# Peptides against a protein of PDB entry 3EFO, part 13

Target 1, 262 residues: chain A of PDB entry 3EFO
Amino acid sequence: SQLADLYKSCETDALINFFAKSAFKAVLHQPLKVIREILVNQTAHMLACYRKNCASPSAASQLILPDSMKVLPVYMNCLLKNCVLLSRPEISTDERAYQRQLVMTMGVADSQLFFYPQLLPIHTLDVKSTMLPAAVRCSESRLSEEGIFLLANGLHMFLWLGVSSPPELIQGIFNVPSFAHINTDMTLLPEVGNPYSQQLRMIMGIIQQKRPYSMKLTIVKQREQPEMVFRQFLVEDKGLYGGSSYVDFLCCVHKEICQLLN

## One batch from the design tools (peptide; made by RFdiffusion4, then SolubleMPNN)

Design b2_p26_3_s1 (from b2_p26_3, 12 letters changed)
Fold by OpenDDE base, seed 3:
Structure b2_p26_3_s1 (fold): chain B 262 residues (1-262), chain A 26 residues (1-26)
Amino acid sequence: as target 1 above (262 residues)
Amino acid sequence: DSVALDMSNIEEDLEALLDEALKERE
């Protein structure tokens, strides 16, 4: 059907880009709460329409997504939790305005990375490999107290260190003997010169080269106050200021779809 | 043409879905 073809032709990254720009434009003349409600309703309506008109019959307990929109909900949830649409005390008005303007000019690839960051397990680096480590889901559940992770969203870069991160890796990256000795005020990694340090720097370079803006590096220690900022980029998790976890959002969307179809 | 997520087993379904999606993005 024509409708089925339409859904097949849609791309999540393009949709999110569109929704983000539309929503961010609407911020100028509509309350944030209304904008968020519209986004949720639009998501539910699109998916309800698909289920009703395009999808094969399925159990009511299932959430049916077109292939083209299979990850739309996670990105939509990220959009809904963005500081432009969901104000957070730690984010200044100027910062919100800045982010709004940035997104308004972002291409599809940029907005994709911006809303769902790349999270890399650096502690698993193969110094002999030319490939980047496989990204993990942006959730606290994927972090390890023994691990070191690099997060990048095109605007910010974070190096997160677990409280039990291996001293040898700390030495390799920072040239200090322990976690406690790491200076989190640094915005640049030292040139230690060992293969691990070189590989990490290479990875950071690759990530940076793909982005139009220079990402400032923030070093984050687990359980220190600045980690709270980092955790906000774990977009699948429940937010501190009213943002839903991805799972909760899916449940919400599913419920609304059911209501629309009943 | 479609992905079905079982809401009673959402974590497992998401694991497969998102891991694949992340790999495709890189």
Scores: peptide ipSAE 0.389, ipTM 0.870, DockQ to the pose 0.837
Fold by OpenDDE base, seed 1:
Structure b2_p26_3_s1 (fold): chain B 262 residues (1-262), chain A 26 residues (1-26)
Amino acid sequence: as target 1 above (262 residues)
Amino acid sequence: DSVALDMSNIEEDLEALLDEALKERE
């Protein structure tokens, strides 16, 4: 059918880019609450239409997504939780305006990374491989007190260290004897020169490659105050200022779809 | 061409879905 063909032609990354720019433009003349409601409604209506007209019959307890939109909900939730659409006290008006302008000029690949960051378990690095470690979901549940993680969203880069991160890795990266000795004010890793340090630098270089903006590095220690800033990039988690977790958002969307079809 | 997520077992379904999606981005 024509409708089925339409869904097949859709791409989540392109849709999110479009919705983001549309919503961010609307910020100038519509209340944020209204914009968020429109985005949720649009999401529910698109998925309800698919379920009604394109999908095979299924149980009401199931959420049915077209393959082209299989990860649309997670990105939509990230968009809804962005500081441009969801005001947060710790974000200044200038910063919000800056991010708005950046997104308005982003391509599809840039906006994809911006809304859902890349989170890499650095403690699992193979110094003999140039391959990036497998990314993990952006949630606190995927972090480990014994781990070291690198997060990048195209604008910022964070190196998160667990309180029990391996001393040998700390020594390898920072040339200090322990977690307590790490200076979080530094924005550049020291030139230690060992294979692990070199590999980490290479990975950071690969991440920075083909990105239009230079990402500043922020070193974050677990349980220190700056970790709060890092946690806001764990986009699947529940936000502190009204943002839903990914799971909660899926439940909300599912409920709305059911209401539309009943 | 559809993905079905069981809301009663959403965590398991999401793990498989998102793991695949993350790999596709790399």
Scores: peptide ipSAE 0.383, ipTM 0.866, DockQ to the pose 0.801; fails the geometry check
Fold by OpenDDE base, seed 2:
Parts: C-alpha cells; sequence; structure tokens
Structure b2_p26_3_s1 (fold): chain B 262 residues (1-262), chain A 26 residues (1-26)
C-alpha cells in the first residue's frame, strides 16, 4: 500500500532532524509546553497509524514499530530533553539560543550524533586493533567504576573515569600514579607516547575528524561535582531537569497509542 | 519489517534493538 511504502521510506535520523528543526523554529512563537506535547502527540499518531493500517495484529502489551522508525522513540525522548525545549530557569537564554541555532543548521548525521552521543569503553581498547571499540548505550547502567569511557556528541567530548579505574591506564593516559592525581582542569591529554595513549589519541582524532566543530575535551572523575554535567549526556537516563528515562517515555508513548486506537 | 517490543519486558527487547541500531549507525 501507499501508506506502507511511506513508512518504509521514512528513516529515524531524517525524521528527528525534521522534528528538531520544526520544534526549534516553533520555540519563537509557541510555548515550550505546547511544543513538547505536539512532539509526543505526533510520535504517538505516527505509530498508531502504522499499527492500525500497516502492521499485523498484535497483543496490546506490545509496542509495534516500523523497522525504519525502530529507534524513533529514543531520539524523540532525547529531543524532548534538550535544553532548548526545557522550561527550567537553570538553563540560560543564551545557551538555549546557541544550541537552537546550531541544530537549525545541522545535517542528518550531525543531529543524530548530537541527540544521541557516542559512548565508547576506552578501558577495553586493544592497542593492536585499528577498530574502534563498540559503542555502548548512553546510560549510567553501562558505566562501571572500573571503567574509562569517552563520550562525544559532535560538540563536546568527555573522558569519564571510574573511581576504581585501573592505575596502569591512568598512568598510560595521564602519566600520573593514581586517580587522585588526575587534573580535571586540563582540556588536552598529555602526549605520554605509549601505545595506549597513542591509540586513545588516534580514536579521539578519528571522532573529531568526522565533525565540523572542534570538540572541547572535559576530564570527568566519578563522584566529583563536574560529573553531573557529564550525566546530562547519558540521554537514556532520567534527566536532571525533569526529563523522562527512555523506558518511561516508551511507556508513555505506548499508552497514548492505545488510547488513540481504543 | 516491524519491530515488536514487549512492554512487560522492555529492557531485554531494548538491549537487542539498540545494540543493533548502534552498530548500524557506526
Amino acid sequence: as target 1 above (262 residues)
Amino acid sequence: DSVALDMSNIEEDLEALLDEALKERE
């Protein structure tokens, strides 16, 4: 059917780019609350329409997604949790304006990375491999106190260190004897020169080369105050400023779809 | 051409889905 063909052709990355730009344009003329409601409503309606007209019958306990939109809810939740759409006094007008303008000019690939960052387990690096480590989900549940993780969203880069990260890796990356000696005020990694340091720098370079903006590096120690900033980029988790977790959002979308169809 | 997520066991389904999606993105 024509409708089925439409859903097959619509990809999540393109959709989220469109929705983001549409929403961010609307910020100038509509209340943020209304914009967020529209986005949720549009998501639910699209998926409800698919379930009704294109999908095979399924149990009410299941959320049915077309393959082309299989991760649409994830990105939509990220969009909803973006500072541009949040009605919180803690977010400055300047920050909202800045991010709004950036997104308005982003291509599909840039917006995809911006809304859902790349999170890499650096502690698993194989210095003999030319392959990047497999990215993990952007959630605290995927972090470990023994781990070191690199997060990048095209604008920011974070190196997060667990409190129990291996001393040998700390020495390899920072040339200091322990976690406590790491200076989090630095914005550049030292050129230690060992294979591990070189591999990490190479990875960071690869990530940077694919992006139009130079990403500032922030070193983050677990359980220190600056970690709170880093946690805002764990987009699947509940947001600090009232945003829902991905799971909660899925439940919300599912309920709304059921309401539309029943 | 559809993905079904069981809302009663969403974590398991999401793990598989998102792992695949992340691989496709890279």
Scores: peptide ipSAE 0.394, ipTM 0.873, DockQ to the pose 0.784
Fold by OpenDDE base, seed 4:
Structure b2_p26_3_s1 (fold): chain B 262 residues (1-262), chain A 26 residues (1-26)
Amino acid sequence: as target 1 above (262 residues)
Amino acid sequence: DSVALDMSNIEEDLEALLDEALKERE
C-alpha cells in the first residue's frame, strides 16, 4: 500500500535528525515539558498508525515496529534525555545552548552517533584484525570490571577502564604497571609503540576520520568521580537527571499506542 | 518486514534487535 511504502522509506536516522532539530528549534518558544510530550505523542502516533494500517494483527502485549523504524524508540529516548530538553538546574544554560547549536548543524550521520554513541570493547581487540570490535549497547550492564571500553559520540571520546582491567593491557596502553597509576588528567594516549597500543590508536583514528570535529579524549576510571560524566553517555540507562531507561520508555510508548488504538 | 517486540520479555527481544542494529551501523 501507499502508506506501507511511506513507512518503508522513513529511515530512523533521518527522522531523529528531523525531530531533534525541530524540537531544539521549539525550545526557543515552547516549554520543555510540552516539547517532550509532543515528541512522545508523535512517536506513539506514528507507530500506532503503522500497527493499525500496515501491520498484521498482533497481540496487545507486542510492540510492532516497521523495519525502517526498528530502533526509533531508542533514539527518541536518547533525544528526550538530551540536556537541551531537560529542565534541570544541574545543567547550565550555556551547556544547553552549546549542544543545541551543535545539533542544529548536524547531518544525519552525525546526529545518529551523537544521540547513540558507539561503545567498543577494546579489551577484546585482535591486533591482527583490521576490523573494529563489535559495538555493545550503551548501558552499564554491558560494561565489565575487567574490561576497557572506548565510547565515541562524534564530539567526545572516552576511554573507560574497569577497576580490574588487565594489567598487561594497562601497561600496553599507558605504560604504567597498574590501574592505580593511570593518570586520568591526560587527554592523549602515550606513544607506547606495542601492537596493542598501535591498534587502539588506529581504531581511534578510524573513528575520528569519520567525524567532522576533533573529539577530545577523556580517560575514565571506574568508581572515580569523573565516571559520572561517562555514565551520562550510557544512554539506555536511567538518566541522572530524570530521564527514563530505554526499557521504561518502551513501556511508555507501548502504553500510549495501546491507548490510541483501544 | 516488521519487528515484533514482546513486552513481557522485552530484554531478550531487544538484545537481538539492537545487536543487529549496531552491526548495521558499522
Scores: peptide ipSAE 0.390, ipTM 0.875, DockQ to the pose 0.808

Design b2_p26_3_s2 (from b2_p26_3, 12 letters changed)
Fold by OpenDDE base, seed 1:
Structure b2_p26_3_s2 (fold): chain B 262 residues (1-262), chain A 26 residues (1-26)
Amino acid sequence: as target 1 above (262 residues)
Amino acid sequence: DYVALDMSNIEEDLEKLLDEALEERR
């Protein structure tokens, strides 16, 4: 059917780019609450239409997603939680304006990374491999006190260190004897020269080469105050200022779809 | 060609779905 073909042609990355630019443009003319409601409504209607017209009958307890939109909800939730649409007091007006303008000029690949960051467990690095470690979901539940993680969203880069991160890795990266000795004010890693340090620098370089903007590095220690800023990029988690977790958002969308179809 | 998520067991289904998506992103 024509509808089925339409859904097959709609890719999540393109959709989220479109929705983001549309919403960020609307900020100039409409209340934020209204914009968020429109986005949720559009999401529910698209999925409801698919379930009704393009999918086989299924149980009411199931959420049906076309393959091309299988991760649309998570990106939509990220968009809804962005500081441009969900204003947060810790974010300045200038920063919100800056982000809005940046997104308005982003291509599909850039907006994808911007809304859902790449989170890499670098404590698992194989210095003999050229492969990047597998990314993990952007949630606190995927972090480990014994781990070291690199997060990048195309604009910012964070190196997060657990309180129990391996001393040998700390020595390898920072050339200091322990977690307590790490200077979080630095924006560049030292040139230590060992294989692990070189591998990490290579990974960071690869990530940077794919992006149009130079990402500033922020080093974050677990349980220190600056970690709160880092936590804001764990986009699947519940937000401090009204943003839903991904699971909660899915439940909300599912309920709305059911209401539309019943 | 669609994905069906069981809302009663959403965490497990999402784990599989998003892991695959993240792999595709690499």
Scores: peptide ipSAE 0.402, ipTM 0.867, DockQ to the pose 0.821
Fold by OpenDDE base, seed 4:
Structure b2_p26_3_s2 (fold): chain B 262 residues (1-262), chain A 26 residues (1-26)
Amino acid sequence: as target 1 above (262 residues)
Amino acid sequence: DYVALDMSNIEEDLEKLLDEALEERR
């Protein structure tokens, strides 16, 4: 059907870019609450239409997603939790304005990375491999106290270190003997020169490649206060300033779809 | 072609879905 073909031709990345720009434009003349409601409604309507017209009958307990939109909900939730669409007083007007302007000029690839960052387990690096490690879900549940993770969203880069991260890796990256000795005020990794350090730098370079902005590096220690900033980028979690977890959002969308179809 | 997520066991289904999606972004 024509409708089925339409869904097949849609790409989540393009949709999110469109929705983000539309929403961020609307911020200037519509209440944030209304904008968020519209985004949820649009998501539910799109998926409800697909379920009704394009998908085979399935149990009501299932959420049906076309392949082209299989990760649309997670990105939509990320958009909904963006500071531009939040009315929390803890978020400065300047920060909202800044991010709004950035997103308004982003291409599809940029907005994809911006809304759902890459989170890479650096502690699993194979120095003999030229491939990036497999990214993990942006959730605290995917972090490990024994691990080291690199997070990048096209604007910021974070190197997160677990409290029990391997001393040998700490030595390899920072040339210090222990976790406690790591200086989190640094914005550049030292030129240690060992294979692991070189590999990490290479990975960082790859991530930086083709990005329009130079990402600032922030070193984050687990359980230190600055970690709270890092946690804001764990977009599948509930968030510091409100917003739903990804699971909660899916439940919300599913309920709305059911209401539309019943 | 579509993905069906079982809301009663959403964590497992999401794990599979997102792992695949993340791999595609690699």
Scores: peptide ipSAE 0.408, ipTM 0.875, DockQ to the pose 0.815
Fold by OpenDDE base, seed 3:
Structure b2_p26_3_s2 (fold): chain B 262 residues (1-262), chain A 26 residues (1-26)
Amino acid sequence: as target 1 above (262 residues)
Amino acid sequence: DYVALDMSNIEEDLEKLLDEALEERR
């Protein structure tokens, strides 16, 4: 059918890019609350239409997603939680304006990384392997006090260090004996020269080379004040300033779909 | 084709779905 073909032709990446730009344009003339409601409504309507017209009958307890939109909700939630649409006290007006303008010019690939960062468990690196570690979900539940993680969203790069991160890795990366000795004011990793350091630098280089903007590195220690900024990039978690967790968002969308179909 | 997520077991379904998606992005 024509409708089925339409859904098959849709791509989540393109949709999110479109929704982001349309929403960010609307910020200039509509209240943020209204914009967010429109986005949720559009999401629910698209999915409700699919469930009604394109999918087989299913239980009310199920959320049906076409393959082309299987990860649309998670990215939509990220969009809704972005500081442009959900104002945060710690984000200045200038910074919000800057991010808005950046997104307005982003391509599909850039916007996807921007809204849902890449989070890499670099403590699991095999120095003899040339492969990048598999990214994990952007949630605190995926972090470990014993781990070291690299987060990148195309604009920012964070190196997060657990309070119990291995001293040998700390020594390898920073050439200091312990977690307490790490200087978080630095924006560049030292040239230690060991295999682990070289591998990490290579990974960072690969990530940077694929992006149009130079990402400033921020070193973050777990449980220190600057970690609060880092946690804002864990987009699947509940936000500090009204943003829902991914699970809560799915429940919300599901409820709205059911209301539309009942 | 479509994906059916069971809201009563959403975490497990999401884990699989998002892991696959993240792998595709790598």
Scores: peptide ipSAE 0.416, ipTM 0.875, DockQ to the pose 0.786
Fold by OpenDDE base, seed 5:
Structure b2_p26_3_s2 (fold): chain B 262 residues (1-262), chain A 26 residues (1-26)
Amino acid sequence: as target 1 above (262 residues)
Amino acid sequence: DYVALDMSNIEEDLEKLLDEALEERR
């Protein structure tokens, strides 16, 4: 059917880019609450229509997602949790204005990375491989106290270190003997020159490639104050300012779909 | 053609889904 073909042709990255720009434009003329409601309703209607017209019958307890939109909800939740769409006094008007303008000029690839960052477990790096490590989900549940993770969203880059990070890796990256000796005020990694350091630098270079902005590096130690900022980029988790977790959002969408179809 | 997520066991289903999606982004 024409409708089925339409869903097959949809690309989540393009949709999110469109919805983001549409929503951020609407901020100038509509209340934020209304904009958020529209985004949720649009998501629910698209999925409800698919379930009704394109999918085989399934249990009401299931959420049916077209393959082309299988990750649309997670990106939509990230959009909904963006500071531009939040009316919180903790967020400055300048910050909202800045991010709004950035997104309004982003291409599809840029907005994809912006809304859902890359989170890479670099403590498992193979120094002989030229491939990027497999990204993990942007959630606290994927971090480990023994791990070192690199997060990038096209604007910022974070190197997160667990409190129990391997000393040998600490030395390899920073040329210091322990976690406690790491200076978090630095914005550049030292050129230690060992294979691990070189591999990490290469990875950072690859991530930086094809990005329009130079990403500032922030070193983050677990359980220190700057980690709070880092955790805001773990977009699948519940937000500090009342944003839903991904799971909560899916439940919300599912409920809305059921209401539309029942 | 489509993905079915069981809301009663959503975390397990999401893990598989998102792992695949993340791999596709590489």
Scores: peptide ipSAE 0.424, ipTM 0.882, DockQ to the pose 0.828

Design b2_p26_3_s3 (from b2_p26_3, 12 letters changed)
Fold by OpenDDE base, seed 1:
Structure b2_p26_3_s3 (fold): chain B 262 residues (1-262), chain A 26 residues (1-26)
Amino acid sequence: as target 1 above (262 residues)
Amino acid sequence: DYVALDMSNIEKDLEELLDEELAERE
């Protein structure tokens, strides 16, 4: 059908880019609450239309997503939780304005990374491999106290270290004997020169080369105060200031779809 | 082609169906 063909041709990244720019433009004319409601309604309507016209009948307990939009909800939730649409006390007006302007000029590839960061388990690096480690979902549940993770969203880069991260890796990266000796005020990794350090630097370089903006590195120790800033980039988790977890958002969308169809 | 998520067991379905997709994104 014509509708089925339309959904097959849809690209999630393009849709998110469009919705983001549309919403960020609307911020100048409409209340944030209204903008968020419109985005949720649009999401529900698109999915309800698909379920009604393009999918076989299914149980009411199921959420049906077109293959082309299977990750659309998670990105939509990230958009809804962005500081431009969901104000946070710790975010200044200038910072919100800056992010708004940046997104308004972003291409499709840049916006998808901005809203859903890349989170890499650095502690699993194979120094003999040229392949990047597989990214994990942006949630605290994917972190490990024994792990080291690199997070990048095109604007910021974080190196997160668990309290029980391997001393040998700490020595390899920072040339210090323990977790306690790591200086979190550093914005650049030292030139240690061992294979692991070189591999990490290569990975960081690859990530940076694909982005138009220079990303500042922030080193974060687990359980220290700056970790709270890092946690805000774990976009699938529940936000501190009213933002839903990914699961909660899916439930909300599902409920609205059911209301539209029944 | 579509994905069906069981809302009564959503965590499991997300791990099984979407983890790989999100991991492959750059």
Scores: peptide ipSAE 0.459, ipTM 0.886, DockQ to the pose 0.738
Fold by OpenDDE base, seed 2:
Structure b2_p26_3_s3 (fold): chain B 262 residues (1-262), chain A 26 residues (1-26)
Amino acid sequence: as target 1 above (262 residues)
Amino acid sequence: DYVALDMSNIEKDLEELLDEELAERE
């Protein structure tokens, strides 16, 4: 059917870019609460329409997502939790304005990374491999106290260190004996020159490639105050200031779809 | 041509779905 073909032609990254720009434009003349409600409604309506017209009958307990939109909900939730649409006290007006303007000019590739960051377990790096480590879900549940993770969203880069990070890796990256010796005020990694350091720098370089802005590096120690900022980029988790977890958002969308189809 | 997520076991389904997507995006 024509409708089925339409859904097949849709791309999540393009959709989220469109929704983001539309929402961020609307911020100037509509309440944030209304904008968020519209986004949720639009998501539910799109998926309800697909379920009704394009998908085979399924159990009510299932959420049906077309292949082209199978990760749309997670990105939509990220959009809803963005500081432009969900104001946070720790985010200045200038920062919100800056992010708003940036997104308004972002291409599809930039916006998808911006809303859902790459989170890389660099403690698992194979120094003999030229491949990037597989990204993990942006959730605290994927972090490890024994791990070291690199997070990047096109604007910011974080190096998160667990309290039990291996001393050998710490020494390899920072040339210091232990976690306690790491200076979090630094914004550049030292050029230690060992294979691990070189590999990490290479990865950071790859991530920085093709990005329009130079990402500032922030070193984050687990359980220190700056970690709170880092955790805001774990977009699948429940937000500190009213943002929904991804799972809760899916439940919300599912419920609304069911209501629309009743 | 669609994915069916079981809301009663959403975590498992999401692991499979998002792991695949994350791999493809790299």
Scores: peptide ipSAE 0.460, ipTM 0.881, DockQ to the pose 0.833; fails the geometry check
Fold by OpenDDE base, seed 4:
Structure b2_p26_3_s3 (fold): chain B 262 residues (1-262), chain A 26 residues (1-26)
Amino acid sequence: as target 1 above (262 residues)
Amino acid sequence: DYVALDMSNIEKDLEELLDEELAERE
């Protein structure tokens, strides 16, 4: 059907880019709550329409997503939790305005990364490999106290260190003997010169090369106060200021779809 | 083609789905 073809032609990244720009434009004229409600409604309607007209009958307990939109909900939740649409006290007005303007000019590739960051377990780096480590979901549940993770969203880069990070890696990256000695005020990694350090720098370079803006590096220690900033980028987790976890959002969308179809 | 997520066991389904997608985006 024509409708089925339409869904096949849709691409999640393009949709999120469109929704983001539309929503961010609407911020100038509509309350944030209304904008968020509209986005949820649009998501539910789009998916309900697909389920009704394009998918085979399935159990009511299932959420049906077209292949082209299989990750749309997670990105939509990220959009809904963005500081432009969900005001957070820790984010200044200037920062919100800045992010709004940036997104308004972002291409499809940039916006998808901006809303859902890459989270890379760099503690598993193979110094002999030229490939990036496999990204993990942006959730606290995917972090390890023994791990070191690199997070990038096109604007910021975070190096998160677990409290039990391997001392040898700490030494390799920072040239300090322990976790406690890491200076989190630094915005550049030292050029230690060992293979692991070089590999990490290479990875960071690759990530940076694909982005139009120079990403500021922030070093974050687990359980220190600055980690709270880092946690804001774990977009699948429940937010501190009204943002839903991804699971909660899916439940919300599913319920709304059911209401539309019943 | 479509993906069916079981809301009663959403964590498992999401892990499988998103792990694949994240890998493909590298």
Scores: peptide ipSAE 0.452, ipTM 0.884, DockQ to the pose 0.828
Fold by OpenDDE base, seed 3:
Structure b2_p26_3_s3 (fold): chain B 262 residues (1-262), chain A 26 residues (1-26)
Amino acid sequence: as target 1 above (262 residues)
Amino acid sequence: DYVALDMSNIEKDLEELLDEELAERE
């Protein structure tokens, strides 16, 4: 059917790019709350229509997603939690305006990374391997006090250090004896010259080379105040200022779909 | 084709979906 064909052609990355630009344009003349409600409603209606017209009958306890939109909800939640649509006090007006303008010009690939960051467990690096570590989900549940993580969203790069990060890695990266000695005011890693340091720089370089904008590095210590900013990039978690967790968002969408169909 | 997420065990289903997505992005 024409409808089925339409859903097959609607890729999530393209959709989220479109929704983001549409929403960010609407910010100029509509309240943020209304924009967010529209996005949720559009998501629910799209999925409800599919369930009704394109999918086989399923239990009410299931959320049915077309293959082309199987990860749409997570990105939609990220969009809804973005500082442009959900203002946060730690983000200045200028920064929010800047991000809005950037997204308005982003391609599909850039917007994907922007809304859902890449989070890499760099503490697991094998210095003898050329392979990059696999990205993990952007949630606190994927962090560890013993770990070191690199987060990048195309605009910002964070190096997050757990309070119990291995001293040998700290020494390797920063050339200091312990976590307490790390200077978080630096925006560049020192040239320590060991294999681990070199590999980390290589990874950072690879990430940067694929992006059109230079990402400023922010070093973040666990349990220090600047970590709060970092945690806002853990987009699957519940936000501090009204943003829902990914799970809560799915429940919300599911409920709305059920209401539309029943 | 479509994916059916079990809301009673959503974390498992999400893990599978997002792992695939993250792998494709890299």
Scores: peptide ipSAE 0.466, ipTM 0.886, DockQ to the pose 0.748

